# Peptides against a protein of PDB entry 6O8C, part 221

Target 1, 262 residues: chain A of PDB entry 6O8C
Amino acid sequence: VGLRYEKISLPKIHPRYDLDGDASMAKAVTGVVCYACRTASTLLLYQELMRKGVRWLVELVKDDYNETVHKKTEVVITLDFCIRNIEKTVKVYEKLMKVNLEAAELGEISDIHTKLLRLSSSQGTIESSLQDISSRLSPGGLLADTWAHQEGTHPRDRNVEKLQVLLNCITEIYYQFKKDKAERRLAYNEEQIHKFDKQKLYYHATKAMSHFSEECVRKYEAFKDKSEEWMRKMLHLRKQLLSLTNQCFDIEEEVSKYQDYT

## One batch from the design tools (peptide; made by RFdiffusion4, then SolubleMPNN)

Design b2_p30_2_s1 (from b2_p30_2, 9 letters changed)
Fold by OpenDDE base, seed 1:
Structure b2_p30_2_s1 (fold): chain B 262 residues (1-262), chain A 30 residues (1-30)
Amino acid sequence: as target 1 above (262 residues)
Amino acid sequence: DEEIKEELEKQAEEAKKELEEAERKEELEE
């Protein structure tokens, strides 16, 4: 889960003036910062896609919840109706027993009544579980998706654009260093400019790498970790909903066996 | 050379300022 990216670091910058070495170093720095830009863009895209996925999953789980609640409600109505009918039958048989009729049938009906009452009690547990799930899915609940809007990097942060500006500055210096290398020897003034540009390159590169590390990578990793944790919890919740649905079906099936006695 | 070192430090600060200005300009254009 998540995007794999290579750990990048700036090449060693030698303080000594060397036209060949400086051109090579500048090329390497350009490559590293270019990779940072591309990586930052990819990380941003991943997060945006994940946010869409999170929203989609929330809606899916809400639908699953609603279906489970509907099924539970149906079963409760059916069960209550069956219980009422059995209770009426029990009362009729109790009256008949007062007239010296055999009690064998009453015993069977009474046992069915007891079983139905047990099933009714289990519905209370299902209801409590559904309420817990609803609470967890609520905006203030443990499975709220508010983190997806807060964590990570966003297009509005303009991190990729900021890195691109730095890359442009670095690239410009690199091209100048290529020209300087081609001249083999610089006049005093041009040599001083080269040294100044080398310092500028260092600052641009350092700023780019710091921004990439602190504002792109770190925030992405926080988002990734949070998303993985949340996803595990959501998947577990879906399994719980499925279990509750199956329990409702089991109760419905059992109730259907007793309908002939109502 | 201390003079060169001081000039390099000055140029470094100017480069930082230019970068910040470029970033602000891009932020305003979008």
Scores: peptide ipSAE 0.021, ipTM 0.558, DockQ to the pose 0.070
Fold by OpenDDE base, seed 4:
Structure b2_p30_2_s1 (fold): chain B 262 residues (1-262), chain A 30 residues (1-30)
Amino acid sequence: as target 1 above (262 residues)
Amino acid sequence: DEEIKEELEKQAEEAKKELEEAERKEELEE
């Protein structure tokens, strides 16, 4: 379903010069951006884990497919063998009938033959379904995992590092504002520096939040949505494979009832 | 007043430079 995170926003930044207020504001901003860094890292980790899961699931479903194909092949061989044997039996009885010999079981055998042929016809549908599944699992198919490499955030994007740089800048200003607060009153030049630092803080903070929202959260949400969609399709496909396998077992079971006549 | 103005302009320029350096640092981490 995805990771839960809290929506974060920057505190209100007042333009008014206030050493106590500015220190408090800077602390709050530092906290928010710190949370953004941690969250971005967590979201990245989640996506990387999901990508591993996607790859794993693809291989699992491929294995399921191969197993289903194997089972289908086995059933086809068995069924064809049974049909051939029944057909031979039918021919023998027909010959007996031509020479006016009693063939009490001919009707029953003919019915069995008809049933087996019906079962054989169903194999074509199973084969077509398997081919469809194979095409969907193939590279470029509808269930390709290319989206997992394209969507979301990646380590190569360096989003966490970028946010960390901004956090470092913000933290530095925060520490300065703590010192400024401790001075209770700044000289004119120091006051001007403080005001400029406040502007820098605002710049870094807004940049961090923008980056977090647009490059981390938004992309994560897109990844999550694609993941959910893809996962639903994969699970459905897996259910289809299971259904096909069960159909093969059903056919095999029915054929087994007639093996005594072969 | 001119001296104050010059100092403020200097501070403003330094602030801009620091921001630009921060931006460049972020770009280099890409």
Scores: peptide ipSAE 0.021, ipTM 0.466, DockQ to the pose 0.067; fails the geometry check
Fold by OpenDDE base, seed 5:
Parts: structure tokens; C-alpha cells; sequence
Structure b2_p30_2_s1 (fold): chain B 262 residues (1-262), chain A 30 residues (1-30)
């Protein structure tokens, strides 16, 4: 979900000298470029806020990762301890079976040992998954936030300020055209100045619209698309971490059931 | 508010210079 903006276009500029028409046209151009300035500012703000959100999410996911790694380590230690204790018990029972103990108890302990070994094997899969996640979150990884610094528009680009300068030039010409309209008829020299200013207006307006389209809108759309994709991937990764954490808890719970036999 | 305004004015002047330089470069490339 991104900011919605309206597509803007410049009004038609007629080549004919018409004081009323030129004033009306200049007013319309001023309005369009003013909208572009405002929109560019809004788009910039959105991107800056999104960058803050991205940084926040990265730190959150790193914390989740560290927590999962910690939990995994705890489970590994507990599981290894349990396995070692059961192995000792198995050895004792094997010795006692030679002296007339019931084979049924050894069978149960052996089954527990087998189950624990299976649980231990699953730890390798969890470890591999954590390593994959770590690689994806690492600098240069697939989920690195480097794109957020490269894509889109930044305050340092001064796009809003550049557009504002052009808007000021356009507005100045518009006010002059309002005055010209009020005069109803211009002297020859003033008419030539008016015609020249109309060309300047066109130039500034075209430059503003090109800058807005190419440097503001296009870059924003690219940033938006990348941000949406990255966010989906990050949320999925976070779900994976939660799943791994839950798997660790499940293993811990299973191990706790067998702790009475150790 | 005045300090912010002064900074914005400074940025606008810098942007104006950048635009003028870009225009000169474009004229030289034509």
C-alpha cells in the first residue's frame, strides 16, 4: 500500500498572443506545478518514514534471530545432556541383564534413546535453517536493507527545492500576466516581453514536469515496489524464525518427558 | 521557525544554482 497521487499534465499552451488566455493558462500551469511540489514533498516524506520503518524491522528481526539462536543452544545442551545420561543408563542395564534383569525395561530405555537421537538429528536442520537466515540478514545478503539507501528520493537530492524554484519562476510570470491582462493592451515592447515570458513559462513548466516525473514519481514507484517485495520477504523470514523457535520448544517439551528416566 | 526558514532559503538558493548549472550544461551539449 503506497501513497496515491493523481497524474497531472500541463494545460495546452496556445502560440497565439492573447492576454486573457495567457493569464488563464499561466494560472493553470502554476496550479499544476504547485501540485507537483506538494506531491513530491509527500512522496519524499513517505519514503523517509518507510526507511525508518525498514531499519526498525531489521533490528526487530535481528533480535528475533538472536533469541532463536539462544533457545536453540539451550535445547542442544539439554538434549545432549539427556542423551549422555540415557546412554549411561543403557550401559548399566546391559550389564545387569547378564545378571537376570527383565528385558522389558531395557527395551523402553533403548526406545527413548532412539527417540532422543532422532530429536538430535532435527537440530542439524534447525541449525542449517538458522545459518540460512543469518546469511540472508548479513551485509550483502538477500534481505540486506542497502536498497533503502539507494532507491527512491532523498532529502539530499533537493527535488522539492528544485521544483519550488521553478514554481517561483512560473508564479512570477503568472503575476505579470495578470497585470498584462489588466492593461488590456500592451505597447509593442511590452508585448514582446510578454511573448518572451510565455516561452520562459513553457520552459520552466516543462522542466518542472519532467523533473517531477523522472526524478520524483519514477524513483518513488521503484522504491515502493522494492519496499513491498522486501517487506513481504522480511515478514516471511520472521515467521520462519518463529517456527524454528516453536520447534525448539517442542523438542524441549519432548525431552522433558524423558527426563524422569535419566 | 526563522532558523528553519533561513535554512530553506539557503537550500532554495543552492537548488537554483544547481538548476542554472544544469541548464548551462544542457546548452553546451546541444
Amino acid sequence: as target 1 above (262 residues)
Amino acid sequence: DEEIKEELEKQAEEAKKELEEAERKEELEE
Scores: peptide ipSAE 0.010, ipTM 0.471, DockQ to the pose 0.023
Fold by OpenDDE base, seed 2:
Structure b2_p30_2_s1 (fold): chain B 262 residues (1-262), chain A 30 residues (1-30)
Amino acid sequence: as target 1 above (262 residues)
Amino acid sequence: DEEIKEELEKQAEEAKKELEEAERKEELEE
């Protein structure tokens, strides 16, 4: 679930000279751009935290993979040892059967051997699954985390600082417009300055909003979408690893039942 | 509404040019 933010837009700016209207407009613009600055900061923080989380999850899944591989290897060794011992026993009983001794016991041991061979064949499927997982986690694999560094916004982009500079300029004009409003009437020169500052305010505001929308929000949304997709795939992979681990334990338990024959 | 927007955009471009000229003048006086 991504951060919820409100869609913001600039108030309508009227070209007509109006001291009361201009002060009110400037106040509203200041508020909107201030919200954009705070939102940009929050979106950046979220992305940085998510990047840390992604790195953490990658390491966790790698550890899970290594544990699963270790368990699989242990089971393979145990199973192979058990199979070899059963095969030796079968050979001994086959020799005895030629002398018409213990035919019933040979049948039981042969059935155990067949079961163990089936378990051994399942190890190939587990190995193939582990290899697939390894390939997906490898550099350049489908679950590589390179996107986390490439997508979204970064502290080095200085988006918050850029927006803050624009906010400072807008705020300064707002305070001047508040003073102008208090004067009720401006001389010709001061009126021209006011009109010029209104144009500057519009310029700074539009620049701030375009930067916020195109560089902050859009990139954040792209990052969010990719992170959600990647996270779903990683969690699924982790479940697959757990399933493989459980299969190894099940095989080990079944083999343990036959250790007395061996 | 579109005419007002175009006029505002034109004014913003003019303001941008004036700011750039003012910055160039400050750089030349140094």
Scores: peptide ipSAE 0.020, ipTM 0.530, DockQ to the pose 0.126

Design b2_p30_2_s2 (from b2_p30_2, 9 letters changed)
Fold by OpenDDE base, seed 5:
Structure b2_p30_2_s2 (fold): chain B 262 residues (1-262), chain A 30 residues (1-30)
Amino acid sequence: as target 1 above (262 residues)
Amino acid sequence: DEEIKKKLEEQAKEAEEKLKEAEEEEEEEE
């Protein structure tokens, strides 16, 4: 579950010249853009932490894969050895049957041989599954982590810094509007400056909110969605590896039952 | 009204340039 953030919107900016209203509006705008800056920083931090987590999980799953491959190889060696020994035993018993030995013992050994060959055939399925997993984990595979470097926001994008610059400009205007409010009445030239600063504040605020929405929030949501999908697939893959490992253990256990006949 | 609009556009452009300069200065400090 990704970070929750509140949907923010700019307050209504009234066109009317009102020193009290304009100071109050500027304060509210400053608060909203300040929240955007903090939220952008939090969203960036979350993504950076998730990228670290993604890299860690990739290495963990690679280790799980290598362990499964190792176990599979061990089982194949053991199984092949057991099959070869049973085949030698079958040949000996076939020769002895020509000399009046009981057919029942040969039947049992032949059945064991058939079971071992079935187990050997299942190794081909395990191998195919491991190859599929390897292909998915490989560079350019379906579970490659390249998306984590491309999607979302990065420190190099300087989104927080850009928003902070806009916030500084807005804050400066707010402090001026607070002074203007204290004067209660401005001279004509100061009134015109106040009106221009109000337009500048609107411009900076709109730019900040657009940047926050398009470059921070939207990219974060895209990263979040991709990360959730990728994480589900990786967890499923890990479960598949565990299942394959368990199948190898099951085969090894079954082969151990027949070692007394070799 | 048109002269005020033109001045507002010039000031918006100047604010955009100052923002760009501030973004460039922040990029140079890292």
Scores: peptide ipSAE 0.019, ipTM 0.492, DockQ to the pose 0.039
Fold by OpenDDE base, seed 3:
Parts: structure tokens; C-alpha cells; sequence
Structure b2_p30_2_s2 (fold): chain B 262 residues (1-262), chain A 30 residues (1-30)
């Protein structure tokens, strides 16, 4: 679930000199850019937390993989041992049949041997699936987490700090405009300063909003979309590993039924 | 957006020059 933020826009800035209007406008601009700063900080924090979660999930899935590989190896050893023992028994019974002894038992043992060979063949499919999973989890694989370090915004980008500097400049002008409003009428020089500061305010505000939209919001959305896609794939892979583990247990159980014949 | 920004920067520079001229005129009248 991604963070919800409201779409923000700058108020309309009128070119006309108006002390009351300019103070009100400056207040509104300060509010908007302040919201942008807070939002940018929150979006950054979310991404940092998600990066930690991604690393955690990668390690978890690697552990699941290793457990599955271990279980598969145990089953292969047990199955191979059982097959070898049944093959020895088959050879003994074949020799006995040449001496006119009981044919009925040989048929049953031969059927068991055939079943065990089928189980052994299924191990090849499990191995192939594990190799595919390993390749996907490997560096440069389809499920590599390198995107988490590349996509989105990072503390090193200093986006929040850059926005804060602009906010400070805007806030200073707003406080001056509040004083100017209280005087009701400015001297000629003070009026010119006010007009100049209004242009500076607009410049800083526009720069802040552009930076927020392009460097904070856009990159966050790209990171979010990528993270959701990757997360779904990782969870699916984990389910595949669990399925393979269960298949190994099923084979082990089947083999255990035939151990009494060896 | 870039063209508006450039115009604003030019206007800001002109306003700064006018302010400096006005400050210099006040210092000469004192």
C-alpha cells in the first residue's frame, strides 16, 4: 500500500502591487512549499524502509532455497540407496526363477522397481526447477534487488534539504510581507523592495514545486511500481520453493514404503 | 516554464539594479 499524498499547486500570483493580496499569496505559497517538504521527507522514509524490507525478503528466500536444496539432496541419497537394494533383490529372484521357484514375488518386486525409477525421474524435474530459481536469485538475475538501490530517491540526493532552503527563503519574504501589510503604505524604496521580493518569492516557489514534482514524486512513483512488481514475483517464487519442498517430502514418504523390501 | 523562468530572472536583475540606483540616490541626498 503506497503513501497517499494530495496534488499540490501554487496559488495564482498577481503582478499587481497589493500589500494585502501579496501577504495572503505569500502565506499560501509558504503553506504549499511546507507541505512539499514534509511530503518529500515522508516519501524518502518510505523508500528507505522498503529497501530494508527488500533486503530482508531476499535473505529469507535464500534461506528457503537452501533448505529445499538440502531436503532434495537427502531424498536423492535415500532413493538411490533403495533403488540399488531393489535391483539386487530382482537379480536374486531372477536366478531363483531359473530353478523353478515362485514367480509371483518377482512381479511385485519388479513393479516396485519401476515405481522407484519413476520417482527418480521426478528428481530431475525438481533439480531443473531449483536451478531456475537459483538463476533468478543470482546477481544479475530477473529477481535481483539492484533496482532498489537505483530507483527512487535517496538521502544522498539531499532533496528535502534543498526544499527546506527554498522554504526558508519563501518564509522570510512572507514575514516581510506581513510587516509591509501592517504599515498599510510603503515609501517608494520600500515599495520597490517589496516588488522585487515578490519576484524572488515566485522564483523560489516555482523552483521548489518543480524539484518536488520531478525529483521527489516522479521517482517515488517509479520506485513504488517497481517494488510492487518485484515483491509479487518474490512471493510467487517462495511459494514455488515450498511446493518443491513438499514434493521432496512426498517422495521420501513413498520411498519409506518400499524400504521393507530391501 | 524555462522561458518564464528566464524572464523572471531578467526582471529580477532589472529590479535589483533599480533598487541599487535608488539606494545610491538616497545616500547622495543625505
Amino acid sequence: as target 1 above (262 residues)
Amino acid sequence: DEEIKKKLEEQAKEAEEKLKEAEEEEEEEE
Scores: peptide ipSAE 0.018, ipTM 0.500, DockQ to the pose 0.346
Fold by OpenDDE base, seed 2:
Structure b2_p30_2_s2 (fold): chain B 262 residues (1-262), chain A 30 residues (1-30)
Amino acid sequence: as target 1 above (262 residues)
Amino acid sequence: DEEIKKKLEEQAKEAEEKLKEAEEEEEEEE
């Protein structure tokens, strides 16, 4: 679930000179751009936290993979040892059967041998699944985390600071417009300055909103979408690893039932 | 009127330059 933010828009800027209207407009613009600065900071923080989470999850999944590989290796060794011992026992009973001894017991041991060979064949499927997982986690794999460094916004982009500079310029003009409003009437020169400052205000506000929308919001949304997709795939992969681990435990438990014959 | 217009254009350029300098100073601190 991504951060919820409100869509902001600049108030309508009327071209007509109006001291009361211009002060009110400038106040509203200041509020909107201030919200953009705070939102940009929050969106940046979210992305930085998510990048930390991504790195952490990659290491966790690598640990899960290594544990699964270790358990699989242990089971393979145990199973191979059990198969070799059963094969020796089968050979002994086959020799005894030639002298008409213990034919019923040989049948039981042969059935155990067949079951163990089936378990051994399943290890090939587990191995192929682990290899697939390893390839997906490898550099350049489908689950590589390189996108987390490339996508979104970063502290180095200085987006919050750039917006803050524009906010400072806007705030200065707003304070001047409050003074102009208090004078109720400006001389001709002061009126021309006010009209010019109104154009500057519009320019700074438009620049701030464009920067916020194009460089902050758009990039954040792209990062969010990629992170959600990647996270879903990683969680699914962890479930696959857990399933493979459980299969190894099930095989180990089944082999343990036959250890008394070895 | 033309002199006031020229002064206003100069002030606009100075404000744009200060914004640009502030953006460039932020890039040089990298």
Scores: peptide ipSAE 0.018, ipTM 0.489, DockQ to the pose 0.062
Fold by OpenDDE base, seed 4:
Structure b2_p30_2_s2 (fold): chain B 262 residues (1-262), chain A 30 residues (1-30)
Amino acid sequence: as target 1 above (262 residues)
Amino acid sequence: DEEIKKKLEEQAKEAEEKLKEAEEEEEEEE
């Protein structure tokens, strides 16, 4: 999971004045910084997409939670109704037994009552699990999405724009070095300007690569790691909700078998 | 990184000063 990008490095910049070498170097630097700009943009877009996905997943899991709570409530009502009916029946049969009626039916009803009480005890565990899930999904809970707003790179950081400015400066120098190469020999003053521009190019390139590494790549990696951890926890929670829902259905099915006796 | 930046800025200033000196020497030879 995550965007694959190639590790980029600046070419070796030789201090020696060489019009052909300097033009070639400047071209390579331009290419590297151009790649950094594009990569930074792609990494930003990925993070923005992931933030949308995080918000979507939170809402989805909240909906799953609400559905599970609703189902649990339905089952509790049904179960409680069945228990009350069985208890009434037991009381009637106990009164009838005092008047010499059949003991066999009372045994079956008593067994059903015991089974229903066991099912009712499991509802307490489901309720506790739902409360735990609710606490984790709360704004201050362990599954809060606050990290998605804090970690990584944001459009407001203007990292791509900053890199683009540096790329423009580098590209301008590269085009000048192409012209210098075409002249084959520069006058003394032009040679000094070329040497100075080479230093500027190095400065801009180093600044671009540092910015890319520290403000784009590193922050992206931190965001990615947090995203993966959070996503794993959310998916696990969703599985827990599904398990609880299934437990509710299992209880409902079992209760339905006894409704014919109430 | 800040140290490298400072060194580069210093080298850039030295290069600019040398360029200015060279321009002044050419104006004295006219």
Scores: peptide ipSAE 0.019, ipTM 0.493, DockQ to the pose 0.283

Design b2_p30_2_s3 (from b2_p30_2, 13 letters changed)
Fold by OpenDDE base, seed 2:
Structure b2_p30_2_s3 (fold): chain B 262 residues (1-262), chain A 30 residues (1-30)
Amino acid sequence: as target 1 above (262 residues)
Amino acid sequence: DEEIKKKLEEAAEEAKKALEEAKKKELEKE
């Protein structure tokens, strides 16, 4: 679940000199850029939390993988032991057949041996699947978490601080425009300063909103999309591991039926 | 009026440069 943010835009800046209008405009601009700062901070926090979540999920899936590998290994050992015992029994019965008619029993044991060998062949498929999963989780694999450190925004980018600097400049101009409004009219020199400050406000605001959109929002959206895709794939992989584990249990159960003959 | 606008634009560019310097200083304080 990603953070929802409201799409904000700067109010229209009128070129006309109007002390009341300019004060109102400056107030609105201050509000918008302030919201951008807060939003940028929230988006950054979200990404940092998600990075922690990604690391946690990687460790969880690695644990699941190790458990599956362990179970597979256990089943292989059990199966190999059972096969060796059946092979010994077959040899004994083959010798006995020279002396006594035990043909039916030998046939049954031989069939069991064949079934066990088929089960052993299925272990090769499980092993191949585990190797594939391991390769996907490895560094440089399709499910590597290196993207989490590359994508999005980071505290080191200082985006919030950069926006705050611009906000401070805008706020200063806004407070001056409040004073100018209270004067009702300005002398020629003060009017020129006011017009100049209005241009400064425009530049600061435009720079802030551009930075917010391009360096904060866009990168956040890219991070969000990448994280959602990656998490979906990781959860699917976890289900695959569970499936492989269940296959191992199924083989173990089947082998247990023949342990009485060993 | 156009000449005044041009002078104001030039002043705005100078102010922009000064602001970039101020930004650097503020970022160093934070």
Scores: peptide ipSAE 0.012, ipTM 0.415, DockQ to the pose 0.129; fails the geometry check
Fold by OpenDDE base, seed 3:
Structure b2_p30_2_s3 (fold): chain B 262 residues (1-262), chain A 30 residues (1-30)
Amino acid sequence: as target 1 above (262 residues)
Amino acid sequence: DEEIKKKLEEAAEEAKKALEEAKKKELEKE
């Protein structure tokens, strides 16, 4: 699901003075660092979009949770009401049983009461599951989205801008090397300047590639891995919520069968 | 799940397009 980028490396820089070779090398270096700048920008964009997606998903799951809690509460009220009514009926029939008039009916009602109590016990399990989910979604919980703000690269890091500055320096030297090549031969002073500029080019290029690798690529990969893990867990949690909701509906349906006896 | 996948795919596609456009611009300068 992540962005694929090509592994880039700097060309070999030869220490030998060669106007044609140095111009060609400088062109290649410019291309590589330019690619790094663009890649860094794209990786940053991906992460920013993903952060928006994470926030959206958190809110969605919270809504699902609230709906499930609401449904559970409704079912608990209905079930408790039904149990109370059945218990009243049982008491009446127990009095009648003393004269052996309603033995069969009492047995049926008692069975219903037992079934309702079992359903009531399942509500405790649902409640505990909901509490677990709430804990996981809470601040500091296992599914907190704090990682999305910490991991990866951010616009405030100014990585793209830093790389662009280095690219500008490299490009300037490249254009000078093109001019030097066109002259075919340089005077002594210009030759010395060319040699110094070549060293500067190497320095800027190395700095750019190190920054790209360590501050852009590495952090992006960490963010990507963390996001994938988190997303899987969140999707699983949504499935759990759906299961709990369905259990509530099942209980409600079962209770409805016994409402005629209340 | 499908909506989430769709949003992620859209984000990836936008990033891919941006990368392709960047490559195209480089090729045009050569």
Scores: peptide ipSAE 0.023, ipTM 0.602, DockQ to the pose 0.012
Fold by OpenDDE base, seed 5:
Structure b2_p30_2_s3 (fold): chain B 262 residues (1-262), chain A 30 residues (1-30)
Amino acid sequence: as target 1 above (262 residues)
Amino acid sequence: DEEIKKKLEEAAEEAKKALEEAKKKELEKE
């Protein structure tokens, strides 16, 4: 879910000296660059909010991971205790088998022991999965949030401020062109100044739009794409953690069925 | 997952509102 912005373009600047046309053009340019400044600010704000969201999600997933690890540890302890108790029982029954009368009971206990050992083996798979998740979340891992600090635009880049400076220069020329228009006719020297200011206006406007496009919009799009990809991966990882948690609960439930034999 | 999506959607909506307001202000100045 990304911000949609409208692609803005500068109006065509005619080289012809026309006080009315130049004032109108300057007004339009001022509007376009003003919009670029506001858009850049909004895009920056979005990215800052997303960075906060990314940090929050990382902490949430880390908490989920820790809870899963704790649950897994609890289940392992319970399972190991149950296995040890069943093994003791098996040994007692093996000693009693001298009379063949308890063979059926021994068979049942042996089957329980086998099932518990299978459950214990599944814990190894859960552990390996948790280790994989941990590695992916670790610094330098595939799901590290380091990209959020590198990609996109940042307040430290001062892109909005740079655009604002250019906008101020453009606005100053626009106000002068409004005055020039009111004079209806300029003296030769003033006409030459007007022509030079028109060139300056074009230069500042072009610089502003280039900066906006290359440093604000492009970087924002890169950040947006990266954030969407990362978010999808993180949500998938969270589902994996939930699956592992459920597996731990399933094992715990299964072990509880055999507690009467321990 | 829903809470995460909700927070991200809220951030996107706030940014969208800011863009729309900015656009409206520029149109009013013309």
Scores: peptide ipSAE 0.023, ipTM 0.607, DockQ to the pose 0.012
Fold by OpenDDE base, seed 4:
Structure b2_p30_2_s3 (fold): chain B 262 residues (1-262), chain A 30 residues (1-30)
Amino acid sequence: as target 1 above (262 residues)
Amino acid sequence: DEEIKKKLEEAAEEAKKALEEAKKKELEKE
């Protein structure tokens, strides 16, 4: 679930010279751009935290993978040992049957041997699944975290700083418009400066909102969407690892039932 | 899985609170 931000828009700027209206407009513009700056900072922070989370999750899943591989290896060794022991026992009983009729016990041991071989065959599927997971987690794999460094906004982009500069320019004009409003009437030269500053304010505001929309919001949304997709895949992979671990435990438990025959 | 979800949710909640506070501050300046 990503950050919800409100869509902000610039107020309508009237072309008519009006000291009261211009001061009010400038105040509103200052507020909008201030909100954009704060929002951009928050969106950046979120992405940086998510990048840390992504790296952490990758390492966690790699650890889970290694543990699963270790468990699988342990089970394979145990299973192979059990199979070898049962095979030796079968051979002994086959020799004994030639001398003494112990047919019932041989049948039971032979059935156990068949069951163990079936369990051993399932190890191939587990191994293939682990190899698939390893390939997906590898550099350049389907679950590589390279997107986290490419998508979204970064501190190096200096988007917040750029917006802050524009906000400072707008704020200065706003304070001047407050003073102009207090004078109620401006001399001709001051009026011309006011009109010029109004155009500058519009330019800075438009630039700020364009930058915010295109460089902050749009890139954030792309990062968010990609992060959600990647996260779902990683969580699914972790569940797969857990399933494989459980399969190993199930095999180990089944093998333990036959240890008395080894 | 639950711990990961919890950490991500906590980060999202902190970010949401920050946005809400920023919004509140802007509304108060009006």
Scores: peptide ipSAE 0.022, ipTM 0.608, DockQ to the pose 0.012; fails the geometry check

